# Designs tried in a protein design run: peptides against a protein of PDB entry 6O8C. Part 60

Target 1, 262 residues: chain A of PDB entry 6O8C
Amino acid sequence: VGLRYEKISLPKIHPRYDLDGDASMAKAVTGVVCYACRTASTLLLYQELMRKGVRWLVELVKDDYNETVHKKTEVVITLDFCIRNIEKTVKVYEKLMKVNLEAAELGEISDIHTKLLRLSSSQGTIESSLQDISSRLSPGGLLADTWAHQEGTHPRDRNVEKLQVLLNCITEIYYQFKKDKAERRLAYNEEQIHKFDKQKLYYHATKAMSHFSEECVRKYEAFKDKSEEWMRKMLHLRKQLLSLTNQCFDIEEEVSKYQDYT

## One batch from the design tools (peptide; made by RFdiffusion4, then SolubleMPNN)

Design b2_p13_7_s2 (from b2_p13_7, 4 letters changed)
Fold by OpenDDE base, seed 3:
Structure b2_p13_7_s2 (fold): chain B 262 residues (1-262), chain A 13 residues (1-13)
Amino acid sequence: as target 1 above (262 residues)
Amino acid sequence: KIEEAEKELKELL
């Protein structure tokens, strides 16, 4: 998961004055920095889309949680009602047994009561699990999405714009070096300007590549790693919610078997 | 069932 990008590096820059070599080198540098600009833009877009996806998934899981809590509450009410009715039945049969010896029916109802109490105990475990999930989804919890706003690169950082400015400077020098190459020979003053522009190109290129590596790629990789970890945890939590929902349905089904004894 | 059992109990008391 995540965008793949190619590892880029600057070409070797020779200190020797060579109009053909310098034009070729400047072309290669322009290409590399252009790729860095486009890559930085793509990496930024990916992160912005992921942030939207993270927010969406958080709301989805919160909705799933609320539905599970609602279902659990419904089952608890139904179970408690059934238990109260069975307890009334037990009391009536205990009184009848003193008169007519209905021991078999009382035994069956008592067994049902015991089973229902066991189901009620399982509800306590479900409640504890839901509370743990709620704590993890809460602000400051282990599954909080605060990292998505902190990690990675943001439009406000202006990384693409900064790289584009450097690319413009490099491109200008490259076009000049193409003209210089076409002249085949420069006058002394123009040769000195060419040498200075070569140093400027190196400076701009190095600055661009450092910025790209340290402020774009490194931060993106940190965001990616954090997003993958968080996503795995969220998917696991969603599976836990599904398991709890299924347990509620299983309890509801079991309780429905005993409603005829009310 | 409860109502019937309660009725029987009342008849016996």
Scores: peptide ipSAE 0.026, ipTM 0.603, DockQ to the pose 0.002
Fold by OpenDDE base, seed 5:
Structure b2_p13_7_s2 (fold): chain B 262 residues (1-262), chain A 13 residues (1-13)
Amino acid sequence: as target 1 above (262 residues)
Amino acid sequence: KIEEAEKELKELL
């Protein structure tokens, strides 16, 4: 899971003046930094897509939650109605017994009442579980998506643009070194300029690679790790919601067996 | 069932 990229490193920069070597080195540096720019762009795009996916998953789970809450509410209403009806029945049969009437069904009705009360008690556990889930999904909760906006790299960071500026400077020096190589020998002043440009190349290349590693790669990896962990937790939560929904259906089915005693 | 039981009770009282 995640984008794979190749580990890149700068070529060795030899301090000795060598027109052929310096042109070859500059070409290699240009290639490496160009790859870094493209990679940074790809990593950014991936993260933006993942952020969209995170938002989508949050909304999906919220919908699942609302559906579960609705089902739970329906079951509570049905169960409470059934309990009230059974309680009325119990009272009538108790009165019949007081006048020495046969109340053979009283025991059965009382057992049903006891079972319904047990089912009602389980609703409290379901409610508590739903409240926990709601708290986890709420702003500032353990499953809040705020991390997706904070972690990783963002377009506003301008990392690709910053790397591109450095790449442009490096590329200009590389093209000059190609010209210098073609001259085979430079005059004293041009040689001094070449040496100075080589130092600039090194500076820009080092800055680019540091920026790529610290501000692009490292932050991407942190985002990736957090996203994977968060997604696992969200999927688990969704399974919990499904379990609660199924429990509500099971209760509803059980209650339906006793509705004929009204 | 409730209505039947209530009817029976009323008939006996």
Scores: peptide ipSAE 0.027, ipTM 0.601, DockQ to the pose 0.002
Fold by OpenDDE base, seed 2:
Order: C-alpha cells, then sequence, then structure tokens
Structure b2_p13_7_s2 (fold): chain B 262 residues (1-262), chain A 13 residues (1-13)
C-alpha cells in the first residue's frame, strides 16, 4: 500500500518584475515547498515505522520456525520409538513363525514397519525444508532485513531539516514580497533588491524541489517497492512453516494409530 | 502385544 502523496511542481516563475504577480508566485512557491517538507517528514516516519514492523516480523517468523523445529523433533522421537517397538515385535513374530508357521500377523506388522519407515523418510524432506528456511532467515540470507537499513531515507540524512532551512528562506522572501506589494511601487534600490530576492527564491525553491524529488521521494519509492516484495516473501515463508508444522502433526497422528502394536 | 507375543514365544520354547 504505502503512503499516497501528490506529485508537486513549482509554479511558473515569470521573469518580469510585477509586485502583484511576484507576491502571488512567492505564496505558491511557499505552499509547494511547505508541502514538500511535510511530505518528506511523513515519508520518513512511515519508513521508520516499517523498519520496526520488519524487525518485529523477522522475530515472529523466527519464533514460528523454532516452534516448527521443536514439533519436528518431538515427532522424530515418537516415530523412532514406535519403529523400535515394531522392530522388536517383528523379531518376536519371526521366531514364532519358525515354531508354529503363523505368518498372517507377521505380514501385518511387517507392513506397519514399512509404513513407519516411509514416514521416517518423509522427515528427511521436512528437515531439508527447515534447513532451507533457516538459511533464508539467517544473516545474509535471501530474507535478511539488511535492505531495510540501506534503502529509503533515514533521520540521519536530515532531509526534513534541509528542506525546512530552504522553506524559511523562501518564506522570508514571500513576506517581503507581501510588503512590497502593499507599497504598490518601489524605489529603484528596493526594486533591485526585490529582483535579487526573486532570483534567490527561485534558487532555493529549485534546490528544495530537487532535493525532495531525488533524496526523499525516489528513495521512499525504492524502499516501498522493496518492502512489499520482502513482505510477500516473508508471508509465503510463514505459510511454508505452517505447512511443515501440519505435516508433523499428520505424521504424529498416523504414528499414534500404531501405538497399540507396541 | 509385544509382551503377549513374548509370553507366547516363551511358552513355545
Amino acid sequence: as target 1 above (262 residues)
Amino acid sequence: KIEEAEKELKELL
């Protein structure tokens, strides 16, 4: 989803000296750069919040992983115990068969043993899947959160403060242009100052908009896109963990059916 | 079942 912001542009600055036009232009520029400052702040806050969310989600998924590993371990122990008991039973019945030629029960127990061995083999696949997940979550893995620290804008960049300085300069000129407008006509020296201030305003505004676009918006969009991709992968991984957990429960349930043969 | 089978085996041996 991400934050919605409007694409802003500077108003056209007419080169002609016009006290009314220049005051109106300066007002519009002030508004645009003010919006840029507020937007930059909001985009920064969003990214900081997302970074917290990313860290939280990583820990959550690690907990899910550990729970799945624990469950898998429990099932392995139970399954191995069941296999050992069935193997003992098979040996007893093999001895009985040598004496009494009773083969029917041995066949059934042997089939159970074969099924349990197949279940044991499936645990190897679960283990491999868990190892893959662990590798992806590990530092430097494909799902590492290092991107969250690298991408986007950070408080240390001081983008909002830089924009605010430019806004202050622009605002000062705007207030002067309001006064100039109220005078209706300026003396020659004051007119020259007004013209110079108009150039300064343009310079500050252009610098602000460039900084906003290149250092705030662009980096935010890159962060947003990367966060969405990463989030999708993490959610998919959680589903994989849940699937593995369910497979462990299914195996445990199946093994429980054979406990009566122990 | 194992214990029962072991008992039967002991009775047969």
Scores: peptide ipSAE 0.028, ipTM 0.608, DockQ to the pose 0.002
Fold by OpenDDE base, seed 1:
Formats: structure tokens, C-alpha cells, sequence
Structure b2_p13_7_s2 (fold): chain B 262 residues (1-262), chain A 13 residues (1-13)
């Protein structure tokens, strides 16, 4: 589950000159943009941690794959050895049968040989499954992690710093509006400056919120969606590897029953 | 079992 954040919006900015109202509005805007800065930083941190986690999981699954391949190879060697031994036994008993000996045992050994050949044929299916998994994990495969470097926000984008610059401008205006409020009444020139600063505040605030929404939140959501999809596929692949490993163990156990016939 | 069977076969031939 990705990081949850609250949807924020700018307060309504009234065009009317009101020292008390403008100071209160500026305070609220400062709070909203401050929240956006902190949220953007948190969203960035989450994505960077997820990228590390993705890389770690890729290596873990590659290790699981290599272990499964190793186990399969071991079983193939054991099975082939057992088949060769049973084939030698069959040849010996076929010769004995020519002199009317051991006919019942030959039937049993032949049945074992048939079972072992069936087990050997199943190795081809396991091999094909492992090859499919390998292809999916390969560069450019369906489980490639290239999306983790492409999607979302990155430290190099400097989004938090850009928002912080806008926040600084907004905060300076807020502090001035707090002083203006304390004066209760401004001279004409100071009143005109206040009105211009109110317009600048609006401009900086809207720019900050647009940047936050489009460059931080939207890209984060895209990253989150991709990460969830990829994670589900990786977990499914790990289950497939486990199933293949278990099949190898089952074959090994079955082969062990026939080792006494060597 | 193979060695025993081979031995039996050699004894019969």
C-alpha cells in the first residue's frame, strides 16, 4: 500500500482589500504550500526506498532462480544415472528370461523403467518453464525494473527545492501582511504595495499547487501503480519457482525408491 | 541387484 496523503486546495482569495482577511488568507496559503513541500519530500523518499526495494527483490528472485536451476540439474543427473542402471538390469534379466528364469522380475523392472522415462520427460517441461522465467527476468523482459528509474519523481528534478523557493516568497508576503494588519491602516502607497503583493502571493501559490499536483502527485501515482503491478508479477514468479523446486524434490523422492534396484 | 543378476547369468552360461 502506497503512502497516503491528504488532498489540499488553496483557500479562496478575495479581491477586496482587507488587512485582517488578507493576513488570514496569507497564513492559510503558507500552511497549504508548506504541506505541499513536506508531502513532496515524503513522496520522493518513498519512491527512492521503493527503488531500493525493487533492486533487492530482483536479486533475491535471481538467487531463487539459480537455486532452482541447480536443483533441477542435480535431479537430472540422478535420474539419468538411475535410468542407465535400470536399462542394464533389464538387459541382464532379458538374457535370464531366455533360459526361463526371472520372468516376473523382468516385468517389474520394465515397469520401473517406463516410470523413470516418464519422469525424464517431465524434465523438459520444467526446463521450458525455467527458460520462460529467465526470459522474463532478462533485460527487456516482462519483469524488467527499468520502469523504476523512469516513472515517478527523482531527486534530480529538484521539485522540493522549487516548491521551497515559492514557499519562501509566500512566507515573506505573509509576514508583511501580518505587519500591515498590526498597523490597522496603511497610507496610500503602502496600500498599493499590499495589493501588488497580494497578486504576487496568488501567483506563487497557484504555481506551487500546479507544480505539486502535476510534477509530484501525478508522477507519484503513476510510479505507485507501476510498482504494484510489477510486485504482483514478481510474487507470482516466486510462487512458480517454488512450484518447480517442489516438482524437482518430488521427482528425486520417486527416483530414490528405485535406487534399490541398481 | 545388477551384480547378483550378472553373476547368476554367468553361472548359467
Amino acid sequence: as target 1 above (262 residues)
Amino acid sequence: KIEEAEKELKELL
Scores: peptide ipSAE 0.028, ipTM 0.612, DockQ to the pose 0.002

Design b2_p13_7_s3 (from b2_p13_7, 4 letters changed)
Fold by OpenDDE base, seed 5:
Structure b2_p13_7_s3 (fold): chain B 262 residues (1-262), chain A 13 residues (1-13)
Amino acid sequence: as target 1 above (262 residues)
Amino acid sequence: EVEEAEKELKELL
């Protein structure tokens, strides 16, 4: 899961003045930092895609929640209606018993009433579970998606652009070193400029690699880890909702068996 | 009372 990228490192930069070596080194540095720029861009795009996926999943789970709540409400209404009708029947049978009329069915109706009351008590547990789920999905809840906006790298950070600026500076020095190599020997002043540019190259390269590692890779890995954890929790919650829905259907089916008495 | 109770029961069943 996630994007795979190769670990990159800068080539060794020798302090010794060597036109051939310096040109080769500068070429290698340019390649490495170029790869870092492309990788940073790819990692950013991946995170933006994942953020869209997170938002989509939140809405999907909210829909599942609303459907479950609706079904629960339907079952409660049906169950309460059935209970009220059975209670009326029980009262009629009790009146008949007072006048020594046959009420052989009173025991059966009373048992049905008891069963319905037990089913009604289970609705409280379902309601509590739904409330817990709602709290977890609410703003500031344990499954809030606020982390997706905070964690990782964002277009507003301008990391790719910052790396590109450094790459441009490095590339300019590389092209100069390629020219210097072609001259085979530099005059004293040009040699001093070359040495200064080599120091600048080192500075820019180090800055680019540090920025890539700390501001791109590290933050991406943190985002990836959080996203995986959050997605597992969301999938589990969705399974819980499905379980609650199934419980509602089971109760509805059981209640339907007693509707003939109402 | 008995006849009314029987009537009520028949209406509920």
Scores: peptide ipSAE 0.019, ipTM 0.469, DockQ to the pose 0.002
Fold by OpenDDE base, seed 2:
Structure b2_p13_7_s3 (fold): chain B 262 residues (1-262), chain A 13 residues (1-13)
Amino acid sequence: as target 1 above (262 residues)
Amino acid sequence: EVEEAEKELKELL
């Protein structure tokens, strides 16, 4: 998962004054820095899209949580109602047993009561699990999305714009070097300017590549890694919620079997 | 002027 990009490096810059070589080098440098600009833009876009996805997923999981809580509450109400009815029945049978009724029916109802109480106790475990999930999703929790705002690159960093400025300077020098090449030979003053521009080109290119590597690529990779880890945890959380929901349904189904006794 | 600028650039590199 993630954008694939090629590792780029600057071409070797030969220190020798060579109009043909310098034009070719400048072209290559322009290409590399141009690629860096485009890549930085793409990496930024990816991160922005991922941040939107993260926010969306958080809301989705919160909705799943709320639905699970709702279902749990419904089951608790149903179960409590069933327990109360069985308890009333037990009391009636206990009174009847004093008068002439078979102990066997009381035993069966008492067993049902015991089973229902066990189901009720399991609701406590579900509740604790839901509370844990809630705590993890809460602000400052282990699954908070705060990292998405902190990690990676942001539009406010203006990395693409910074790189573009450097690219513009580089491109200007490249076009000059094309002209210089066409002249085949420069006068002394123009030669000195060319040499100076070559140094400027290298400076701008090095600055661009450093910025790209350190401020764009490195931060992107950190964001990507954090995103993958977080996403895995969120998906696991959703599975936990689904499991809890299913447990609620299972309890509801089991309780329904005893409704005839209520 | 150009030599001074070159020197300054070399110092920055």
Scores: peptide ipSAE 0.015, ipTM 0.572, DockQ to the pose 0.458
Fold by OpenDDE base, seed 3:
Structure b2_p13_7_s3 (fold): chain B 262 residues (1-262), chain A 13 residues (1-13)
Amino acid sequence: as target 1 above (262 residues)
Amino acid sequence: EVEEAEKELKELL
């Protein structure tokens, strides 16, 4: 998962003064740095979209958590009510047994009571699991989204703008080299300017590529890797919540079978 | 005692 981009490299820059070669080189450099600008913008956009997705998923999982907690609470109330009723029934049957009545039914009710108590004990496990999930989702927890605000590139970094400035400088030199090529031969002073501009072009291009690789690509890849890991953990947590919800439904269904005895 | 227990049972069932 992630944007695929082509690895870009600067063309080979020949040190020799050649008006045709220098114009062609400058054109190629302009193209490469232009691609870097566009790619940086796309990578930034992707990260911003992912940050929105992360926030959305956090809210979704929080909602799932709250629903699970609600269902668990409902089941606890129902189960406690059922247990209390069965306990009353047990007491009645114990009184009846003193007069040799309903002995067979007491055994069945006692077994139901034991089963309900086991179901009640499982609520503690569900509660502990919910607490663990809550702790993981809490600020500073293992599933906190703070990384999404820290990792990667941000609009505030102005990486695209910085690259664009360098691209503008490169483009200006390219257009000059295109003019120089059209002149076929430059005067000595103009030739010296051309050579200086070629050095400037190289400097700007190198700076652009370094900035692109180190500040745009590398940070994007780090963000991508963290996002994938975090996403897997969040999806797993969501599955855990679903499992807990299903356990609550299963308990509720089982309790409903015993309501006929209460 | 039996009648009371039967009454209590009928109230619970």
Scores: peptide ipSAE 0.018, ipTM 0.473, DockQ to the pose 0.002
Fold by OpenDDE base, seed 4:
Structure b2_p13_7_s3 (fold): chain B 262 residues (1-262), chain A 13 residues (1-13)
Amino acid sequence: as target 1 above (262 residues)
Amino acid sequence: EVEEAEKELKELL
């Protein structure tokens, strides 16, 4: 899960003045920092898309929760109605039994009543589970999506733009070094400028790589890890909701078997 | 040229 990127490193910068070597080095540095810019952009895009996906999944799970709560409520109403009718029947049969009527039917109705009460008791467990799920999905809960807004990189950080500025500076020096190479030999002043530009190139490249590693890659990895953890928990919660829904359907089916006695 | 340098880098990686 997540984008795969390759670990990049700067080429070795030789301290020796060499127009051919310096042009080749500058070309390689330009390539590395260019890759860093594109990678940073891709990592940012991935995170933004994932944030949308997280929000979508939260709403989906909330809908599943609400449907489960609705179904549970329906079953509770049906079950309570059935229990009340059975209790009335039990009272009638108890009165009839006092007048020497057969106890066999009363036994059957009492057994049904006991079964319905057990089903009613199971609703308490379902309710507790739904409350737990609700607490986990609530703001500040264990499955809150606040991390998606906090972790990782954001467009407002301007990381890609900052890297692009450094890339532009590096590219400019590279093009100058390409020209210097074509001259084969520089005058003293031009040689000194070349040496200073080589130092600037190193500075810009180092700054770009540090920024890429610390502000792009590191934060992306933290976001990715948190996303994977959260996603596993959300999928598990969704399975729990499905289980609770199925339990409600099972109870409804069982209650339907006893409707002929009501 | 930058694209070429990037291509070369991708080939090295």
Scores: peptide ipSAE 0.025, ipTM 0.686, DockQ to the pose 0.030; fails the geometry check

Design b2_p13_7_s4 (from b2_p13_7 with E4K E11S)
Fold by OpenDDE base, seed 2:
Formats: C-alpha cells, structure tokens, sequence
Structure b2_p13_7_s4 (fold): chain B 262 residues (1-262), chain A 13 residues (1-13)
C-alpha cells in the first residue's frame, strides 16, 4: 500500500480588501503549500526507496533463477547417467533372454527405462519454463525494471525545490500581511501594494498547487500502480521458480529409487 | 546386479 496523503485545496480568496481576512487567508495558503512541499518530498522519498527495492528484488529473483537452473542441470546429469546405466542393463538382459535366462527381470528393467524416459521428457518442459522466465527477466523482457526509472518523480525533476521557492514567496507575503493587519489601516500606497501582493500570492499558490497535482501526485500514483502490478508479477514468477525447483527435487528423488539397478 | 549379469553372460558365451 502506497503512502496516504490528504487531498488539499486552496482556500477561497475573496477579492475584497480586508486586512484581517487577507492575513488569515495567507496563513491558510501558506499551510496548504507547505503541506504540498512536505508531501512531495515524502512521495519522492517513497519512490526512491521503491526503486531500490525493485533493484534488490530483481537481483534476488535472478539468484533464485540461477539456483533453479543449477539444480535442473544437476538432475539432468543424474538422470542421463541413470538412463545410460539402465540401457546397459537392458542390453545385458536381452542377451541373457536369448539364452532363456532372466526374462522376468527384463520386463521390470524395461519399465524402469520407460519411466526414466518420461522423467527426461519432463525435463524438457522444465527447460522451456526456465527459458520463458529468463526471457521475462532479460533486458526488455516483460518483467524488466525500466519502468521504475521512467515512471514517477525523480530528484532530477527538482519538484520539491520548485515548490519550496513558491512557498518562500507565499510565506514572505504572509508575513507582510501579518504586519499589515497589525497596522489596522494602511495608507493608499501601502494598500495598493497589499492588493498587488495578494494577487502575487494567489498566482504563486495556484502555480504550486497545479505543479503539486500534475507533476507530483499524478506521477506518483502512476508509479504506485505500476509498482504494484510489477511486484505481483515478480512474486508470481518466484512461485514459478520454486515450483520448478520442487519438480527437480521430485525427479531427483524418483531417480534415486532406480540407482540400485545401476 | 549389472556386474553379476555380465558375469553370468560371460560364463554363457
């Protein structure tokens, strides 16, 4: 589950000149944009941590794959050795049968040979499955982690810094509005400056919230959704690898039962 | 078992 954040909106900005109302509004705007900055930073951190986690999981799954391949190879060697030995035994018993000896045992050995050949055939299926997994994990494969570098927000985007600049401008105006409020009444020139600053505050706030929504939140949600999908696929792949490993162990165990005939 | 079978076969040949 990704980070929870609250949907934020700017307070209503009244066009009327009101020193008390404007100071209160500016305080509220400062709070909202401050929250946006902090949230953007947190969302960025989450994504960076997830990218590290993705890389880690890829390496882990590659290790699991290599272990499975190794086990499969071991089983193939063992199985091939067993098959060769049984084939030699079959040849010996066939010769003995020509002289009316060991006819009953030949049937049993032939059945073992048939079973071993079936096990060998199953190895082909395991190999195909491993090849599929390898293709999915390969660069450009369906489970490639390239999306983690493309999706979401990145430190290089400097979204937090951009928002912080806007927050600084807003905060400066807020502090001025606190002073203006303390004066209770402004001269005409100061009143005009206050009105202009109110427009600037609105501009900066709107820009900040737009940037936050479009460049931080939206991209984060896209990253989150892709990460969840990818993670499910990777976990499923790990289960497939485990299944293949278990199949190799099962084959090895079955082959071991026939080693006494070698 | 294989070695025994081989020995038996060799004795018959």
Amino acid sequence: as target 1 above (262 residues)
Amino acid sequence: EIEKAKEELESLL
Scores: peptide ipSAE 0.008, ipTM 0.413, DockQ to the pose 0.002
Fold by OpenDDE base, seed 5:
Structure b2_p13_7_s4 (fold): chain B 262 residues (1-262), chain A 13 residues (1-13)
Amino acid sequence: as target 1 above (262 residues)
Amino acid sequence: EIEKAKEELESLL
């Protein structure tokens, strides 16, 4: 998962004055920094798309949670109704026994009552699990998406624009070096300017590559790693919700077996 | 079953 990019490095910059070599070097530097600008833009776009995906997944899981809560509530109502009916039945049979009536079924009904009470106790565990999930999804919870707004690179950082400014400076020097190469030999003053521009080129290139590495690539990788971790946790939570839903269905099915005793 | 048991009880009381 994630965008693949090529690891780029600056070409070697020789300190010696060489018009042909300097023009070739400047061309290579321009190409590398151009690639950095494009890559930074692509990495930014990827992160923005992933942020949208994160928001979408949060809403999906919230819907799954609400469905599970709804099903749990339905089962609780059904179970409580069944328990109340069985309790009424038990009371009737107990009264019959007091007047010397045969109530052989009292034992069976009492066993059913005990089973229903056990099922009711399991609802408490389901409720606790749902509360835990709700807490994890809540603001400040372990699965909050706040990290998606903090980690990585953002349009507001203006990283691509900053790199583009440096690229413009580098490109201007490259075009000058191309002209200098065409002259074959420079006068003393122009030679000194060329040497100073070479130093400026090095400065801008180094600054661009440092910015790209530290503010674009590193932050992107941190975002990618965090997103993958968070996604795994969210998918696991979704499986937990499905498990809880299935438990509710199992309880409902079991309760349905005893509804005929009402 | 419950209604039958209730009727039986009511008949005896």
Scores: peptide ipSAE 0.008, ipTM 0.396, DockQ to the pose 0.002
Fold by OpenDDE base, seed 3:
Structure b2_p13_7_s4 (fold): chain B 262 residues (1-262), chain A 13 residues (1-13)
Amino acid sequence: as target 1 above (262 residues)
Amino acid sequence: EIEKAKEELESLL
């Protein structure tokens, strides 16, 4: 999900000296660069909000991880306890068989023991999966949020302020051109100043639009793409954690069926 | 059942 912005372009600047046309052009340029300033500010705000969201999601997933680890630990303790009890029971029945006592339950208990050992082996797989998840969440891991601090635009770049300075220069020239238009005709010296100001206007406008495109839009798009990719990976990881948690519950439920034999 | 089996075993040993 990203902000939709309209692609803006500068109006055509006619080289001909025309007080009415130049005032209208300057007004249009002012509008375009003003929109660029606002858009740059909005794009910056979006990125800052996303960075907060990224940090929040990292903490959320870390909490989910810790909960899963806790549940896994609980299941390991329960399973180990059950295995030890079943092993004691097996030993008792084996001794009974040695003294020619019938133990019809020995086969069933032995099967339970085998099943519990298989469940115990699955804990190793869960542990390895948790370790993988931990490594991915660790600093420098695949799911590290370092990109959020590096990619995109930042308040420290002062892009909005830089654009605002250019907008101020453009606006000043626009207001002068509005006055020039009201005069209907300029003296030779004022006409030359107007022509120079028109060149300055073009220079500032071009600089503003290039800065907007290269430093604001392009970097925003890169940030957006990185964020979407990272978010998909984090969502998948969270689903993996949920799956591991459910596996722990399933094991716990299965073990509970055998507690009657302990 | 297990406790009964243990008792039986203990009685035989």
Scores: peptide ipSAE 0.008, ipTM 0.393, DockQ to the pose 0.002
Fold by OpenDDE base, seed 4:
Structure b2_p13_7_s4 (fold): chain B 262 residues (1-262), chain A 13 residues (1-13)
Amino acid sequence: as target 1 above (262 residues)
Amino acid sequence: EIEKAKEELESLL
């Protein structure tokens, strides 16, 4: 999971004055920093898309939670109704038994009552599990999405723009070095300017690569790692919700077997 | 069956 990018490094910058070598070096540096700019932009886009995906998934899981709570509530109402009806029936049969009528049916109804009470007790466990899930999804909970806003790079950081400025400076020097190469020999003053520009190129390139590595790549990797961890936890939570929903359906099915006795 | 039992009980009251 995540974008694959190639590790880039600057070419070796030789201190020797060489118009052909310096033009070739400047071209290579321009290519590397250009790749860094494009990569930084792609990494930023990926993170922004992932943030949208995270928000979407949070809402989806909240909907799943609400549906599970609703289903649980329906089952509780149905179960409580069934229990009340069975309890009324038990009372009727107890009175009939006192007058020596229909004692055999009381045992079966009492067993049904006991089973329904066991099903009712399981609702407490489901409720506790739902409360735990709710706490985890709540603001400040273990599955809060606050990390998605904190981790990684953001458009407001202007990392791509900062790299682009450095790339522009490097590109300008490269084009000058291409011209210098075409002249084959420079006058003394032009040679000194070339040497200074070579130092500037090195400075800009180093700054670009440091910024790319420290502010783009490192933060992206942190975001990626956090997103993978969070995603696994969210998927596990969805499975828990599905399990709770299935438990509610199982209880509803079991209760339906006893409706004929009410 | 429960309604029959209720009716029977009500007839005894």
Scores: peptide ipSAE 0.008, ipTM 0.414, DockQ to the pose 0.002

